# Ledger of designs, part 5: peptides against a protein of PDB entry 2QAS

Target 1, 120 residues: chain A of PDB entry 2QAS
Amino acid sequence: PPEDLMQYEAMAQDALRGVVKAALKKAAAPGGLPEPHHLYITFKTKAAGVSGPQDLLSKYPDEMTIVLQHQYWDLAPGETFFSVTLKFGGQPKRLSVPYAALTRFYDPSVQFALQFSAPE

## One batch from the design tools (peptide; made by RFdiffusion4, then SolubleMPNN)

Design b1_p8_7_s3 (from b1_p8_7, 4 letters changed)
Fold by OpenDDE base, seed 1:
Structure b1_p8_7_s3 (fold): chain B 120 residues (1-120), chain A 8 residues (1-8)
Amino acid sequence: as target 1 above (120 residues)
Amino acid sequence: AANSFVDP
């Protein structure tokens, strides 16, 4: 088949990553997510730009899933990454995740799911 | 459900 120099598939994937960014921006807005919407976000813990507690990242060397529903703080969805404070084992921890690191997005309230190929 | 971590 002819070579796709436009890289349309990559552009489509980027557009879909934009859905995650937009959803997080809604979650960060005053009032948070409209109930019953909540977000399951899975990402590669070793992807470039991922930042968080070393012990936590070491515990999950490949992927981890965070849930944004009722208890999250200071959600900051930037243009290239988002950061959020979540409690793990009762301890608040700051996590920063580039959108490029995402492998799965899911809102079980409406069964909306997206999957992405992320760098190893 | 509370915000939490889910194992893969």
Scores: peptide ipSAE 0.052, ipTM 0.716, DockQ to the pose 0.479
Fold by OpenDDE base, seed 3:
Structure b1_p8_7_s3 (fold): chain B 120 residues (1-120), chain A 8 residues (1-8, ends at bonding distance)
Amino acid sequence: as target 1 above (120 residues)
Amino acid sequence: AANSFVDP
């Protein structure tokens, strides 16, 4: 097949990352997500820009999944990354994740799923 | 999921 010099697939991926950004902005708004919506977000823990407790990230050498539903705090969805406070083993931890690090986005309430190509 | 709630 012909070589795609336009990189349409990459463009589509970036557009889809925009969906995640928009969803997180809704989640960060007062009142949070409209129930029963909640988000499962999977990302590469070693991707550039990922930041968090080293002990936590070490536990997930490839990728990890977080859930935003009833227990998340100070969600800050920026233009290139989002940060959020979550509890891991009962302890609050701050994570910062670039949208480029995402590999999966899922909202079980409506079975909406997205897959992304992320750096190895 | 890694954080408090239900897995995965």
Scores: peptide ipSAE 0.272, ipTM 0.802, DockQ to the pose 0.343; fails the geometry check
Fold by OpenDDE base, seed 4:
Structure b1_p8_7_s3 (fold): chain B 120 residues (1-120), chain A 8 residues (1-8)
Amino acid sequence: as target 1 above (120 residues)
Amino acid sequence: AANSFVDP
């Protein structure tokens, strides 16, 4: 088969990452997500641009899944990454995650799932 | 999971 110099598969993956970005923008808007929608977001913790508490990320050397439902603060969905504050062991922690680091997105309320290839 | 909002 001929070589795809357009990288269409990568374009498609990036387009689907846009779904996550759009969903997070809805979540960050006043009023938040419409119930019962909530988001499970999985990402590679060692991917470039991932930022958070060293001790927390160290506990999850490969992947980490965060849940955005009722207990999240200051969700900021940017163009290339999002940041959010979550509580771990009762302590607020700030995470910053590039969309490129995502490996899975899931909304169990409607069983909508996406999977992505992310940097190792 | 030990963390409140992390699903392993």
Scores: peptide ipSAE 0.047, ipTM 0.709, DockQ to the pose 0.475
Fold by OpenDDE base, seed 5:
Structure b1_p8_7_s3 (fold): chain B 120 residues (1-120), chain A 8 residues (1-8)
Amino acid sequence: as target 1 above (120 residues)
Amino acid sequence: AANSFVDP
């Protein structure tokens, strides 16, 4: 049977991670996302490069989903990771998440979803 | 208001 030495599936996954990066850049632009668009982002909390409050990450040892709609600040979508400030329990917390750590991206306004394999 | 988050 033929073997894929080009690793097309991996390349396709990387390209789709680019969609998340692009969407976050739109969200970070002045005015934010056009309503009613908003983002659900799921990531592996123990993946390499993930940074945030120890207590928060410990509460979610495998995955957690953050929602970017109304209450978020200083969204900074870099080339390999993004960072954002969110309030949990009324306290602002800074999260830094590599795109490689993502497992799910979802915009419920248009039911657009992406799933990814991430490091365990 | 606090941001929403979900533990899958």
Scores: peptide ipSAE 0.049, ipTM 0.704, DockQ to the pose 0.584

Design b1_p8_7_s4 (from b1_p8_7, 4 letters changed)
Fold by OpenDDE base, seed 4:
Structure b1_p8_7_s4 (fold): chain B 120 residues (1-120), chain A 8 residues (1-8)
Amino acid sequence: as target 1 above (120 residues)
Amino acid sequence: PASSLLDP
């Protein structure tokens, strides 16, 4: 078959990553997400651009899932990555996650799920 | 595990 030089599959994946970005922008808006919507976000912790406390990331050498529901602060969804403050062990931790590092997105309230390929 | 929550 002909070689796809347009990389359509990658474009489609990036478009779906855009859904996550858009959802996070809704979550970051005044008033937050409309109840009962909340977000489970899974990402590769060793992907390029992922940053956070070393001790925390070391506990999750492959993937980490964060939940944005009741306790999150300063959610900042940028164009290429988002950052958010969450509590781990009672301590606030700042995480920055490129959308390219995502592997799963889920909103249990409406059973909406997305899955992505991400670098190892 | 967290992944189980994402597999409805």
Scores: peptide ipSAE 0.030, ipTM 0.638, DockQ to the pose 0.102
Fold by OpenDDE base, seed 5:
Structure b1_p8_7_s4 (fold): chain B 120 residues (1-120), chain A 8 residues (1-8)
Amino acid sequence: as target 1 above (120 residues)
Amino acid sequence: PASSLLDP
């Protein structure tokens, strides 16, 4: 079969990662997401650029799924990564996650789902 | 609502 020298699949995946970035920017805006929209975000905890409490990340050696609905603070969606404060065990924890580390994005309110290939 | 599905 002919070789795709344009790498269209990779370009498409990058474009879809842009959807996550855009959604997070909406979530970070004043008032947050329009109800009932909320986000389930799954990422590889050992991917390059992922940062957070050592004990927390060690608890999830492969993947971790966070929920952005009611209990999140200081969501900061940058151009290459986002950071957010969430509570685990009742304690606030700061996470920094590159978009490249994402493996799944889901909004249950409209059943919108995206899947990505992330570094192992 | 929990902050994570893995650590509610």
Scores: peptide ipSAE 0.045, ipTM 0.714, DockQ to the pose 0.395
Fold by OpenDDE base, seed 3:
Structure b1_p8_7_s4 (fold): chain B 120 residues (1-120), chain A 8 residues (1-8)
Amino acid sequence: as target 1 above (120 residues)
Amino acid sequence: PASSLLDP
């Protein structure tokens, strides 16, 4: 096929990342997500902008999946990244993840799934 | 409910 100089696929991917951002903003609103909605978010742990406990990120050198359901705190969805406090091994950990680092988004309650290409 | 599928 002819070369796509418009980079439509990339534009579509960015638009879909916007869905994740919007979903997280809903999750951060008072009362959280409407039951039974909850989110599975997978991201590349070594992607630029990802930050969190070194030991935790080192444990998952490629990607990690977090769940935003009943055990998350201080969810702060920014314009380029979101941060959230989750418990790992019973200990609260703060993670900051750029939307660009995402590889998968899933809401089991309605079987809504998105996949993204992320830098290796 | 776990906060992570890899390290709950």
Scores: peptide ipSAE 0.045, ipTM 0.711, DockQ to the pose 0.394
Fold by OpenDDE base, seed 2:
Structure b1_p8_7_s4 (fold): chain B 120 residues (1-120), chain A 8 residues (1-8)
Amino acid sequence: as target 1 above (120 residues)
Amino acid sequence: PASSLLDP
């Protein structure tokens, strides 16, 4: 097949990552997401820029999915990454996840799903 | 790859 020097597929993927960013910005706004919307976010835990508790990341060496619905705090969606506080083992833990690390985004309330290619 | 769920 012809060689795509424009890398259109990558551009499209980046555009779709923008959907996640926009959704998280809505989630971070006062009042949070409108019910019943909530977010399942899956990412590669070893991707560059991912930060979190060592024990948590060690437990999930490949991918992990976080749920943003009831128990999350200080969601901060930046331009290249988002950070959020979640409770793990009853303790609040801060996660920082670059959008480039995402492999899946899902809102069960409307069955909206996105999948992304992330570094192995 | 397998996914692990964290449901806070």
Scores: peptide ipSAE 0.047, ipTM 0.733, DockQ to the pose 0.144

Design b1_p8_8_s1 (from b1_p8_8, 4 letters changed)
Fold by OpenDDE base, seed 5:
Structure b1_p8_8_s1 (fold): chain B 120 residues (1-120), chain A 8 residues (1-8)
Amino acid sequence: as target 1 above (120 residues)
Amino acid sequence: MPPANSEA
């Protein structure tokens, strides 16, 4: 079969990562996400650039899923990564996740889902 | 996978 020297699939995946970035920017805006929208984000905890409490990340050696609906603070969606404060076991903790580390994005309200290949 | 953080 012919080889894709343009790497279209990779381009498409990068474009779709942009959807996550855009969604997070909406979530970071005043008032947050329009109800009933909320986001489930899954990422590889050992991917380059992922930062957070050692004990928390150790609990999830491969992948970790977070949900953004009502209990999230200081969401900062940058161009290459986003950071957010969430509660784990009742304690607020800060996470920093590069978009490249994402493996899944899901909004249950409209059943919108995206899957990505992330570094092992 | 269930979310690690809480929304309660």
Scores: peptide ipSAE 0.601, ipTM 0.921, DockQ to the pose 0.664
Fold by OpenDDE base, seed 1:
Structure b1_p8_8_s1 (fold): chain B 120 residues (1-120), chain A 8 residues (1-8)
Amino acid sequence: as target 1 above (120 residues)
Amino acid sequence: MPPANSEA
């Protein structure tokens, strides 16, 4: 097969990661997510740039999923990563995740799903 | 997989 020197598939993946970024920006705007939308985000915990409580990351050595619906605070969707405060075991903790670390995005309200290949 | 954080 012909060699794709343009790496179109990678470009497409990056564009789709942009959907997640855009969705998070909507979630961070005043008023939050429009009901009944909510976001399930899965990412590789060992990916470069991922940061959070050591105990939490140790509990999820490969991947972990977070949900943003009613209980999320200070969501800050940057250009390369987003950070958010969530409660784990009743304790508020700050998590920072690069979009490049994502492996899955899902909004059950409309059954919209995206999958990504993240580096190991 | 199930979400790690608490959500009401």
Scores: peptide ipSAE 0.611, ipTM 0.924, DockQ to the pose 0.603
Fold by OpenDDE base, seed 4:
Structure b1_p8_8_s1 (fold): chain B 120 residues (1-120), chain A 8 residues (1-8)
Amino acid sequence: as target 1 above (120 residues)
Amino acid sequence: MPPANSEA
Protein backbone atom coordinates (compact mmCIF):
# COMPACT_ATOMS: atom_id res chain seq x y z
CA PRO B 1 0.00 0.00 0.00
CA PRO B 2 1.07 3.61 -0.53
CA GLU B 3 3.17 5.21 2.20
CA ASP B 4 1.30 7.75 4.32
CA LEU B 5 3.68 10.68 4.43
CA MET B 6 0.99 12.87 5.98
CA GLN B 7 0.88 10.74 9.15
CA TYR B 8 -2.89 10.97 9.35
CA GLU B 9 -3.21 8.45 12.16
CA ALA B 10 -0.93 10.53 14.36
CA MET B 11 -2.94 13.64 13.51
CA ALA B 12 -6.14 11.86 14.50
CA GLN B 13 -4.65 10.70 17.77
CA ASP B 14 -3.49 14.22 18.56
CA ALA B 15 -6.95 15.53 17.80
CA LEU B 16 -8.40 13.04 20.26
CA ARG B 17 -5.86 14.13 22.85
CA GLY B 18 -7.47 17.52 22.34
CA VAL B 19 -10.68 16.08 23.75
CA VAL B 20 -8.88 15.43 27.01
CA LYS B 21 -7.48 18.95 27.00
CA ALA B 22 -10.92 20.41 26.39
CA ALA B 23 -12.47 18.27 29.12
CA LEU B 24 -9.82 19.39 31.58
CA LYS B 25 -10.46 23.01 30.67
CA LYS B 26 -14.10 22.46 31.55
CA ALA B 27 -13.02 20.85 34.81
CA ALA B 28 -10.80 23.83 35.58
CA ALA B 29 -13.53 26.41 34.97
CA PRO B 30 -15.42 27.98 37.87
CA GLY B 31 -17.86 25.49 39.29
CA GLY B 32 -15.88 22.50 38.09
CA LEU B 33 -17.32 19.58 36.17
CA PRO B 34 -21.08 19.31 35.81
CA GLU B 35 -22.28 16.46 37.98
CA PRO B 36 -22.10 13.52 37.65
CA HIS B 37 -19.19 13.80 35.22
CA HIS B 38 -15.75 12.80 36.47
CA LEU B 39 -12.53 11.90 34.71
CA TYR B 40 -10.19 8.93 34.92
CA ILE B 41 -6.87 9.68 33.26
CA THR B 42 -4.14 7.09 32.71
CA PHE B 43 -0.62 7.95 31.58
CA LYS B 44 2.88 6.54 31.24
CA THR B 45 4.84 7.70 34.27
CA LYS B 46 8.21 7.48 32.52
CA ALA B 47 7.14 9.50 29.48
CA ALA B 48 9.10 12.65 28.72
CA GLY B 49 7.77 15.65 30.59
CA VAL B 50 5.94 13.76 33.34
CA SER B 51 6.87 15.23 36.71
CA GLY B 52 5.84 14.78 40.31
CA PRO B 53 7.07 13.42 43.63
CA GLN B 54 9.74 10.79 43.09
CA ASP B 55 8.32 8.41 45.66
CA LEU B 56 4.90 8.55 44.05
CA LEU B 57 6.12 8.02 40.51
CA SER B 58 8.41 5.21 41.66
CA LYS B 59 5.36 3.39 43.01
CA TYR B 60 3.93 3.35 39.49
CA PRO B 61 6.84 2.40 37.20
CA ASP B 62 4.71 1.94 34.07
CA GLU B 63 1.28 3.54 34.16
CA MET B 64 -0.69 5.54 36.66
CA THR B 65 -4.37 6.45 36.83
CA ILE B 66 -5.77 9.54 38.52
CA VAL B 67 -9.38 10.53 39.05
CA LEU B 68 -10.78 14.06 38.99
CA GLN B 69 -14.13 14.35 40.71
CA HIS B 70 -14.51 16.29 43.96
CA GLN B 71 -10.99 16.52 45.34
CA TYR B 72 -8.67 18.24 42.90
CA TRP B 73 -7.01 21.64 43.17
CA ASP B 74 -5.26 24.19 40.97
CA LEU B 75 -5.99 22.30 37.78
CA ALA B 76 -4.04 24.03 35.04
CA PRO B 77 -4.68 22.63 31.56
CA GLY B 78 -2.00 24.08 29.33
CA GLU B 79 -1.49 23.62 25.63
CA THR B 80 0.98 20.72 25.85
CA PHE B 81 0.51 19.47 29.41
CA PHE B 82 -1.74 19.82 32.42
CA SER B 83 -0.88 20.06 36.09
CA VAL B 84 -3.06 19.31 39.08
CA THR B 85 -2.87 18.88 42.83
CA LEU B 86 -4.38 15.68 44.23
CA LYS B 87 -4.27 13.82 47.51
CA PHE B 88 -2.19 10.66 47.78
CA GLY B 89 -2.30 8.93 51.12
CA GLY B 90 -3.85 12.04 52.54
CA GLN B 91 -1.05 14.28 51.30
CA PRO B 92 -1.51 16.89 48.57
CA LYS B 93 0.93 16.42 45.71
CA ARG B 94 1.28 18.11 42.34
CA LEU B 95 1.58 16.25 39.05
CA SER B 96 2.41 17.57 35.60
CA VAL B 97 1.45 15.36 32.68
CA PRO B 98 1.96 16.01 28.97
CA TYR B 99 -1.02 15.06 26.86
CA ALA B 100 1.40 12.97 24.80
CA ALA B 101 1.90 10.70 27.83
CA LEU B 102 -1.77 9.72 28.03
CA THR B 103 -2.87 6.15 27.39
CA ARG B 104 -6.50 6.25 28.52
CA PHE B 105 -9.29 8.69 29.27
CA TYR B 106 -12.62 7.63 30.76
CA ASP B 107 -15.77 9.31 32.05
CA PRO B 108 -17.85 6.62 33.77
CA SER B 109 -20.92 8.85 34.02
CA VAL B 110 -21.55 8.55 30.29
CA GLN B 111 -19.22 5.63 29.57
CA PHE B 112 -17.04 7.73 27.26
CA ALA B 113 -13.60 6.21 26.70
CA LEU B 114 -10.51 7.00 24.66
CA GLN B 115 -7.26 5.10 24.25
CA PHE B 116 -3.95 6.47 23.05
CA SER B 117 -0.52 5.22 22.12
CA ALA B 118 2.19 6.74 24.27
CA PRO B 119 5.98 6.51 24.46
CA GLU B 120 7.50 4.16 27.02
CA MET A 1 -6.17 0.16 37.11
CA PRO A 2 -7.47 1.77 40.29
CA PRO A 3 -6.90 5.49 40.73
CA ALA A 4 -3.80 6.41 42.69
CA ASN A 5 -5.32 9.43 44.40
CA SER A 6 -8.10 9.64 46.96
CA GLU A 7 -11.66 10.33 45.86
CA ALA A 8 -12.43 7.17 43.96
Scores: peptide ipSAE 0.604, ipTM 0.924, DockQ to the pose 0.565
Fold by OpenDDE base, seed 3:
Structure b1_p8_8_s1 (fold): chain B 120 residues (1-120), chain A 8 residues (1-8)
Amino acid sequence: as target 1 above (120 residues)
Amino acid sequence: MPPANSEA
């Protein structure tokens, strides 16, 4: 088949990653997420740029899912990655995740889902 | 998969 020198699929994937970034920016704004919206975000823990507590990441050698609903703090959605403080085992811990590391985004409230291929 | 963090 003809070669796509424009790399349209990559452009489309980047655009869809932009949806996640936009959603997180809404979640970070004053007032937080509008009820009943909440976000399930899955990412490859060994992807380049992923940062967090060693003990936590060790528990999830491949993928990890986090949920942002009522208990998330200092959500900082940057242009290439986001960081957030969440509670794990009752302890607040900070995670930094590049959007490129995401494999799944889901909002159960409206059954909106996105899937991505993330580099290892 | 289930979320790693707690929400309640």
Scores: peptide ipSAE 0.604, ipTM 0.921, DockQ to the pose 0.664

Design b1_p8_8_s2 (from b1_p8_8, 4 letters changed)
Fold by OpenDDE base, seed 4:
Parts: structure tokens; C-alpha cells; sequence
Structure b1_p8_8_s2 (fold): chain B 120 residues (1-120), chain A 8 residues (1-8)
């Protein structure tokens, strides 16, 4: 087959990552997400740009999933990454995750799911 | 995979 020099598949994946970014921006707006919407986000913890407490990340050497529903604070969805404060074991901790590190996005309320190919 | 954070 002919060589795809445009890298359309990669562009399509990036476009879909944009859905996550847009959803997070809605979640960050005053009033939060419209009920009953809530987000499950899975990402590669060792991907470039991922940052957070060492003890937390070391507990999840490959991937970890976070949920944004009732307990999330200071959600900041940037252009290339988002950061958010969540409670782990009752302690608030901040995570910074590049959209490129995402592997799964899911909203159970409407059964909307996306899967991505992320770096090792 | 279950969520890592508390969300009660």
C-alpha cells in the first residue's frame, strides 16, 4: 500500500485527544460537570511530562486511572496537559498529565469511551 | 482498572 506521509492516523488520534481536553475544560468551568456526567481517565505513569508525588506514581508503574466526579479541585486543562488535585488515601495530591500520555477516557453516564495509543 | 483516587 502507498506510504502515508501525512500521518493521518496520528492526526485523528490527536483530534480525539482534543475531546478529552474539551471535556476537562467543561469540568473546570464554574459549576463543574453537568450531572450525572463524570470522567474516568487512564494514563501511562511513566510517559514524558507526567508528574506527581513519587510515592503515588511508584505505586502505579504502568498505568493508573483517576475519576473526576465529586472530589476534584483546581482542575487546570492546558493546551498540552492538564493538572488536577485529587485525594489519595485521604490526602490531597496534585497530578500533571500530558494528553499524549492518555490511554483511555470514559464517561459511564452515557457510556462514551475513547482509547489511545500512548508512549511506553 | 479501579480509580486510584477517593471520590466519595
Amino acid sequence: as target 1 above (120 residues)
Amino acid sequence: MPPANSDA
Scores: peptide ipSAE 0.486, ipTM 0.904, DockQ to the pose 0.626
Fold by OpenDDE base, seed 5:
Structure b1_p8_8_s2 (fold): chain B 120 residues (1-120), chain A 8 residues (1-8)
Amino acid sequence: as target 1 above (120 residues)
Amino acid sequence: MPPANSDA
């Protein structure tokens, strides 16, 4: 069988990461996401570029899932990473996550799911 | 995986 020297699968995965970025931009817009849409985002906590409180990240040594629905603030979806303030144990904390660190994206309202390979 | 943050 012929070898794919174009690496189309990798291109497709990168394009799908763009879906997450676009969804977050919608979530960051005035009014937020249209109900009942909400986002579950899973990422590798030790991936390059991931930033947040040491104690929080240490609690999740491999992966961590966050949910964006009602309790999120200052969502800033950049071109290569997004930042957001969430409450953990009742305390607001800021996270910065590169899209490349994502392993899963899920919107349960419409059962839309994406999964990605992230750096170990 | 359960979400780490609270979102009640």
Scores: peptide ipSAE 0.469, ipTM 0.900, DockQ to the pose 0.598
Fold by OpenDDE base, seed 3:
Structure b1_p8_8_s2 (fold): chain B 120 residues (1-120), chain A 8 residues (1-8)
Amino acid sequence: as target 1 above (120 residues)
Amino acid sequence: MPPANSDA
């Protein structure tokens, strides 16, 4: 088949990752997400740039899903990664996740879903 | 998969 020298698929993937970034920016804004919207975010825990407590990440050697609904703090959606404080086992812990590490984004309230191929 | 964090 013809070779795509424009790399359109990569452009499309980046654009879609932009949707996640935009959604997180809305979630981080004053007032948080508009009810009943909430976000399920799945990412590869071993992807480059993923950072968090070793004990936590070790429990999820491949993928991990977090939910941003009622209990999330200090959400900081940067340009290449986002960081957020969540409770795990009742303990607040901070995670830093590059958008490139994402494999799934889902908002159950409107059944909006996106899937991505993430580098290991 | 189910979320790892608690979110009541």
Scores: peptide ipSAE 0.483, ipTM 0.904, DockQ to the pose 0.627
Fold by OpenDDE base, seed 1:
Structure b1_p8_8_s2 (fold): chain B 120 residues (1-120), chain A 8 residues (1-8)
Amino acid sequence: as target 1 above (120 residues)
Amino acid sequence: MPPANSDA
């Protein structure tokens, strides 16, 4: 088959990652997510740029899923990564996740799902 | 997979 020197699939992946970024920006807005929308975000914990408590990341050596619905604080969706404070076992912890580390995005309220290929 | 964080 012909060689795709344009790497269109990668471009499409990046565009779709933009959807996640945009969704998070909406979630970070003053009014928060419009009900009943909520976001399930899955990412590779060992991907470059992922940052968080060692104990937490150690518990999820491969992938980790977080949910943004009612209990999230200081969501900061940057251009290349987002950071957010969530509670794990009742303890607030800060996570920083590059969009490139994402493997899945899901909003159950409208059954909207995206899947991504992330570095191992 | 189930979410890692607490959310009510």
Scores: peptide ipSAE 0.487, ipTM 0.905, DockQ to the pose 0.606

Design b1_p8_8_s3 (from b1_p8_8, 4 letters changed)
Fold by OpenDDE base, seed 5:
Structure b1_p8_8_s3 (fold): chain B 120 residues (1-120), chain A 8 residues (1-8)
Amino acid sequence: as target 1 above (120 residues)
Amino acid sequence: MPPANSGA
């Protein structure tokens, strides 16, 4: 078959990353997500732009999954990355994750899932 | 993969 010079798959992936961004913006709004919706987000910890406590990231050398449901603070979904404060081992820590670093998005309440290819 | 943070 002929080569796809338009790279439609890549365009589709970028569009779907927009779903994650939009979902996070809803989660950041007053009142948070409408119950029972909650988000599981998986990302490559060594991808460019990912930042957080060294000890935490060292524990997850490849991928890490976070959940946004009842305990998340100062969620700031930007245009290229989002940052959020979560508790790990009882301690609040700040993470900053580019949307490009994502590998999985899942909302178990409605079994909605997205898969992505990420850097590294 | 189980979530790293608490609050699920």
Scores: peptide ipSAE 0.589, ipTM 0.937, DockQ to the pose 0.555; fails the geometry check
Fold by OpenDDE base, seed 3:
Structure b1_p8_8_s3 (fold): chain B 120 residues (1-120), chain A 8 residues (1-8)
Amino acid sequence: as target 1 above (120 residues)
Amino acid sequence: MPPANSGA
């Protein structure tokens, strides 16, 4: 096969990551997500830039999924990563995830799904 | 996989 010096695959993946960023920005806006939309986000816990409680990340050595629906606070979708406060075992914890660490994005309400290849 | 946090 011919050599792709443009790296179109990477460009396409980055563009699709932009969809997640945009969706999170909508979720962070006043009023939150419009019902019944809610987001399932899966990411590699060992990817560069992922930050969170050690005990939590240790529980998920490969990847973990978080849901943004009724209980999320201080969602801050930046340009390269997003951070959010969620409850784990009844305790509020802050999680920071680079978009590059994502492996899956899903909104069950409209069955919209995206998959990504993320660094280990 | 199931979500790690509560809130669904």
Scores: peptide ipSAE 0.591, ipTM 0.937, DockQ to the pose 0.561
Fold by OpenDDE base, seed 1:
Structure b1_p8_8_s3 (fold): chain B 120 residues (1-120), chain A 8 residues (1-8)
Amino acid sequence: as target 1 above (120 residues)
Amino acid sequence: MPPANSGA
């Protein structure tokens, strides 16, 4: 089959990562997400640029999922990564996750799901 | 996969 020198599939994946970024920006806006929308975000914990407490990341050596619904603080969706404060075992912890590390995005309220290829 | 954090 002919080679795709344009790498269109990669372009499409990047565009879809933009959907996640846009959704997080809505979540970070005053008032937060419009009910009943909430976000499940799954990412590779060993991907380049992922940052968080060592004990937490050690507990999830491959992937972990976070949920943004009622308990998230200081959500900061940047251009290449987002950071957010969440509670794990009752303790607030800060995570920094590059969009490139994402493997899944899901909003159960409307059953909207995205899948992404991520580094192994 | 279940969420790691307390979401609600």
Scores: peptide ipSAE 0.588, ipTM 0.933, DockQ to the pose 0.576
Fold by OpenDDE base, seed 2:
Structure b1_p8_8_s3 (fold): chain B 120 residues (1-120), chain A 8 residues (1-8)
Amino acid sequence: as target 1 above (120 residues)
Amino acid sequence: MPPANSGA
């Protein structure tokens, strides 16, 4: 097969990552997500730029999923990464996740799903 | 994968 020097697949994936960013910006707006929309976000915990409590990340050496529905605070969707405060075991903890670390995005309310190739 | 956080 011919070599794709344009790297179209990568461009397409980045465009789709933009969907996640846009969705998170909606989620961060006053009033939050319009019910019943909620987001399941899966990411590689070892990816560059991922940061959070060591004890938490240690439980998920490969990837973990977070859900944004009723209990999320200070969601800050930046241009390259987003940060959010969630409760784990009843304790609020801050996570910062680059969009490049994402492997899956899912909104069950409308069964909208996206999958991404993230660095291993 | 089940979500790690509560709030679903």
Scores: peptide ipSAE 0.606, ipTM 0.940, DockQ to the pose 0.556; fails the geometry check

Design b1_p8_8_s4 (from b1_p8_8, 3 letters changed)
Fold by OpenDDE base, seed 5:
Structure b1_p8_8_s4 (fold): chain B 120 residues (1-120), chain A 8 residues (1-8)
Amino acid sequence: as target 1 above (120 residues)
Amino acid sequence: PPPANSEA
């Protein structure tokens, strides 16, 4: 079988990461996400560019899942990473996550799911 | 896996 020298699958995966970015931009807009939409985002905590409280990241040595529905603040979806303030154990903490670190995106309201390969 | 943060 012929070899794909264009790496189309990788291109497609990168395009799908764009879906997450676009969804987060909608979530960051005034009024937030249209109900009942909400986002579950899973990422590798040790991936390059991931930033947050040491104690929090240490609690999740491999992957961490966050949910964005009602309790999120200052969501800033950049071009290569997004940052957001969430409450963990009742305490607000800031996370910065590159889209490249994502392993899963899920919106249970419409059962829409994406999965990605992230750096180990 | 369950979300790490709190949500209402």
Scores: peptide ipSAE 0.562, ipTM 0.917, DockQ to the pose 0.593
Fold by OpenDDE base, seed 4:
Structure b1_p8_8_s4 (fold): chain B 120 residues (1-120), chain A 8 residues (1-8)
Amino acid sequence: as target 1 above (120 residues)
Amino acid sequence: PPPANSEA
């Protein structure tokens, strides 16, 4: 087959990552997500740009999933990554995750799911 | 996998 020098598949993946970014921006708006919507986000913890408490990340050497519904604070969805404060073991911790590190996005309220290919 | 953070 002919060689795809445009890298369309990669562009499509990035476009879909844009859906996550847009959803997070809605979640960050005053009032939060419209009920009953809530987001499950899975990402590679060792991907470039991922940052957070060492003890937390070390507990999840490959991937970890976070849920944004009722208890999330200071959600900041940037252009290349988002950061958010969540409670782990009762303690608030901040995570910074590049959209490129995502492997799964899911909103069970409407059964909307996306899967991505992320770096090791 | 289950979510890592607490959510009520």
Scores: peptide ipSAE 0.560, ipTM 0.915, DockQ to the pose 0.601
Fold by OpenDDE base, seed 1:
Structure b1_p8_8_s4 (fold): chain B 120 residues (1-120), chain A 8 residues (1-8)
Amino acid sequence: as target 1 above (120 residues)
Amino acid sequence: PPPANSEA
């Protein structure tokens, strides 16, 4: 088959990652997510740029899923990564996740799902 | 997979 020197698939992946970024920006707005929307975000914990408590990341050596609905604070969706404070075992912890580390995005309220290929 | 964080 012909060689794709344009790398269109990668471009499409980046565009779709933009959907996640946009969704998080909506979630970070003053009123929060419009009910009943909520976001399930899965990412590779060992991907470059992922940052968080060592104990937490050690518990999830490959992938980790977080949910943003009612219990999230200081969500900061940047251009290349987002950071958010969530509670794990009752303890608030800060996570920083590059969009490039994402593997899945899901909003069960409308059954909208996206899947991404992330570095191993 | 199930979410790692607590949610209400």
Scores: peptide ipSAE 0.564, ipTM 0.917, DockQ to the pose 0.599
Fold by OpenDDE base, seed 3:
Structure b1_p8_8_s4 (fold): chain B 120 residues (1-120), chain A 8 residues (1-8)
Amino acid sequence: as target 1 above (120 residues)
Amino acid sequence: PPPANSEA
């Protein structure tokens, strides 16, 4: 097949990752997410740039899913990664996840889903 | 998959 020198697929993937970034920025804004919206975010824990407590990440050697609904704090959606404080086993812990590490984004309230190919 | 963090 013809070779795509424009790399359209990559551009499309980046655009879709932009949707996640935009959604997180809405979640980080004053007032948080508008009810009943909430976000399920799945990412590769071993992807470059993923950072968090060793004890936590070791429990999820491949992928981890987090949910942002009522209990999330200090959500900081940057341009290349986002960081957020969540409770795991009752303990608040900070995670830093590059958008490039994402494999799935889902908002059950409106059944909106996105899937991505993430680097290992 | 179920979320790792707690929500209540």
Scores: peptide ipSAE 0.563, ipTM 0.914, DockQ to the pose 0.640

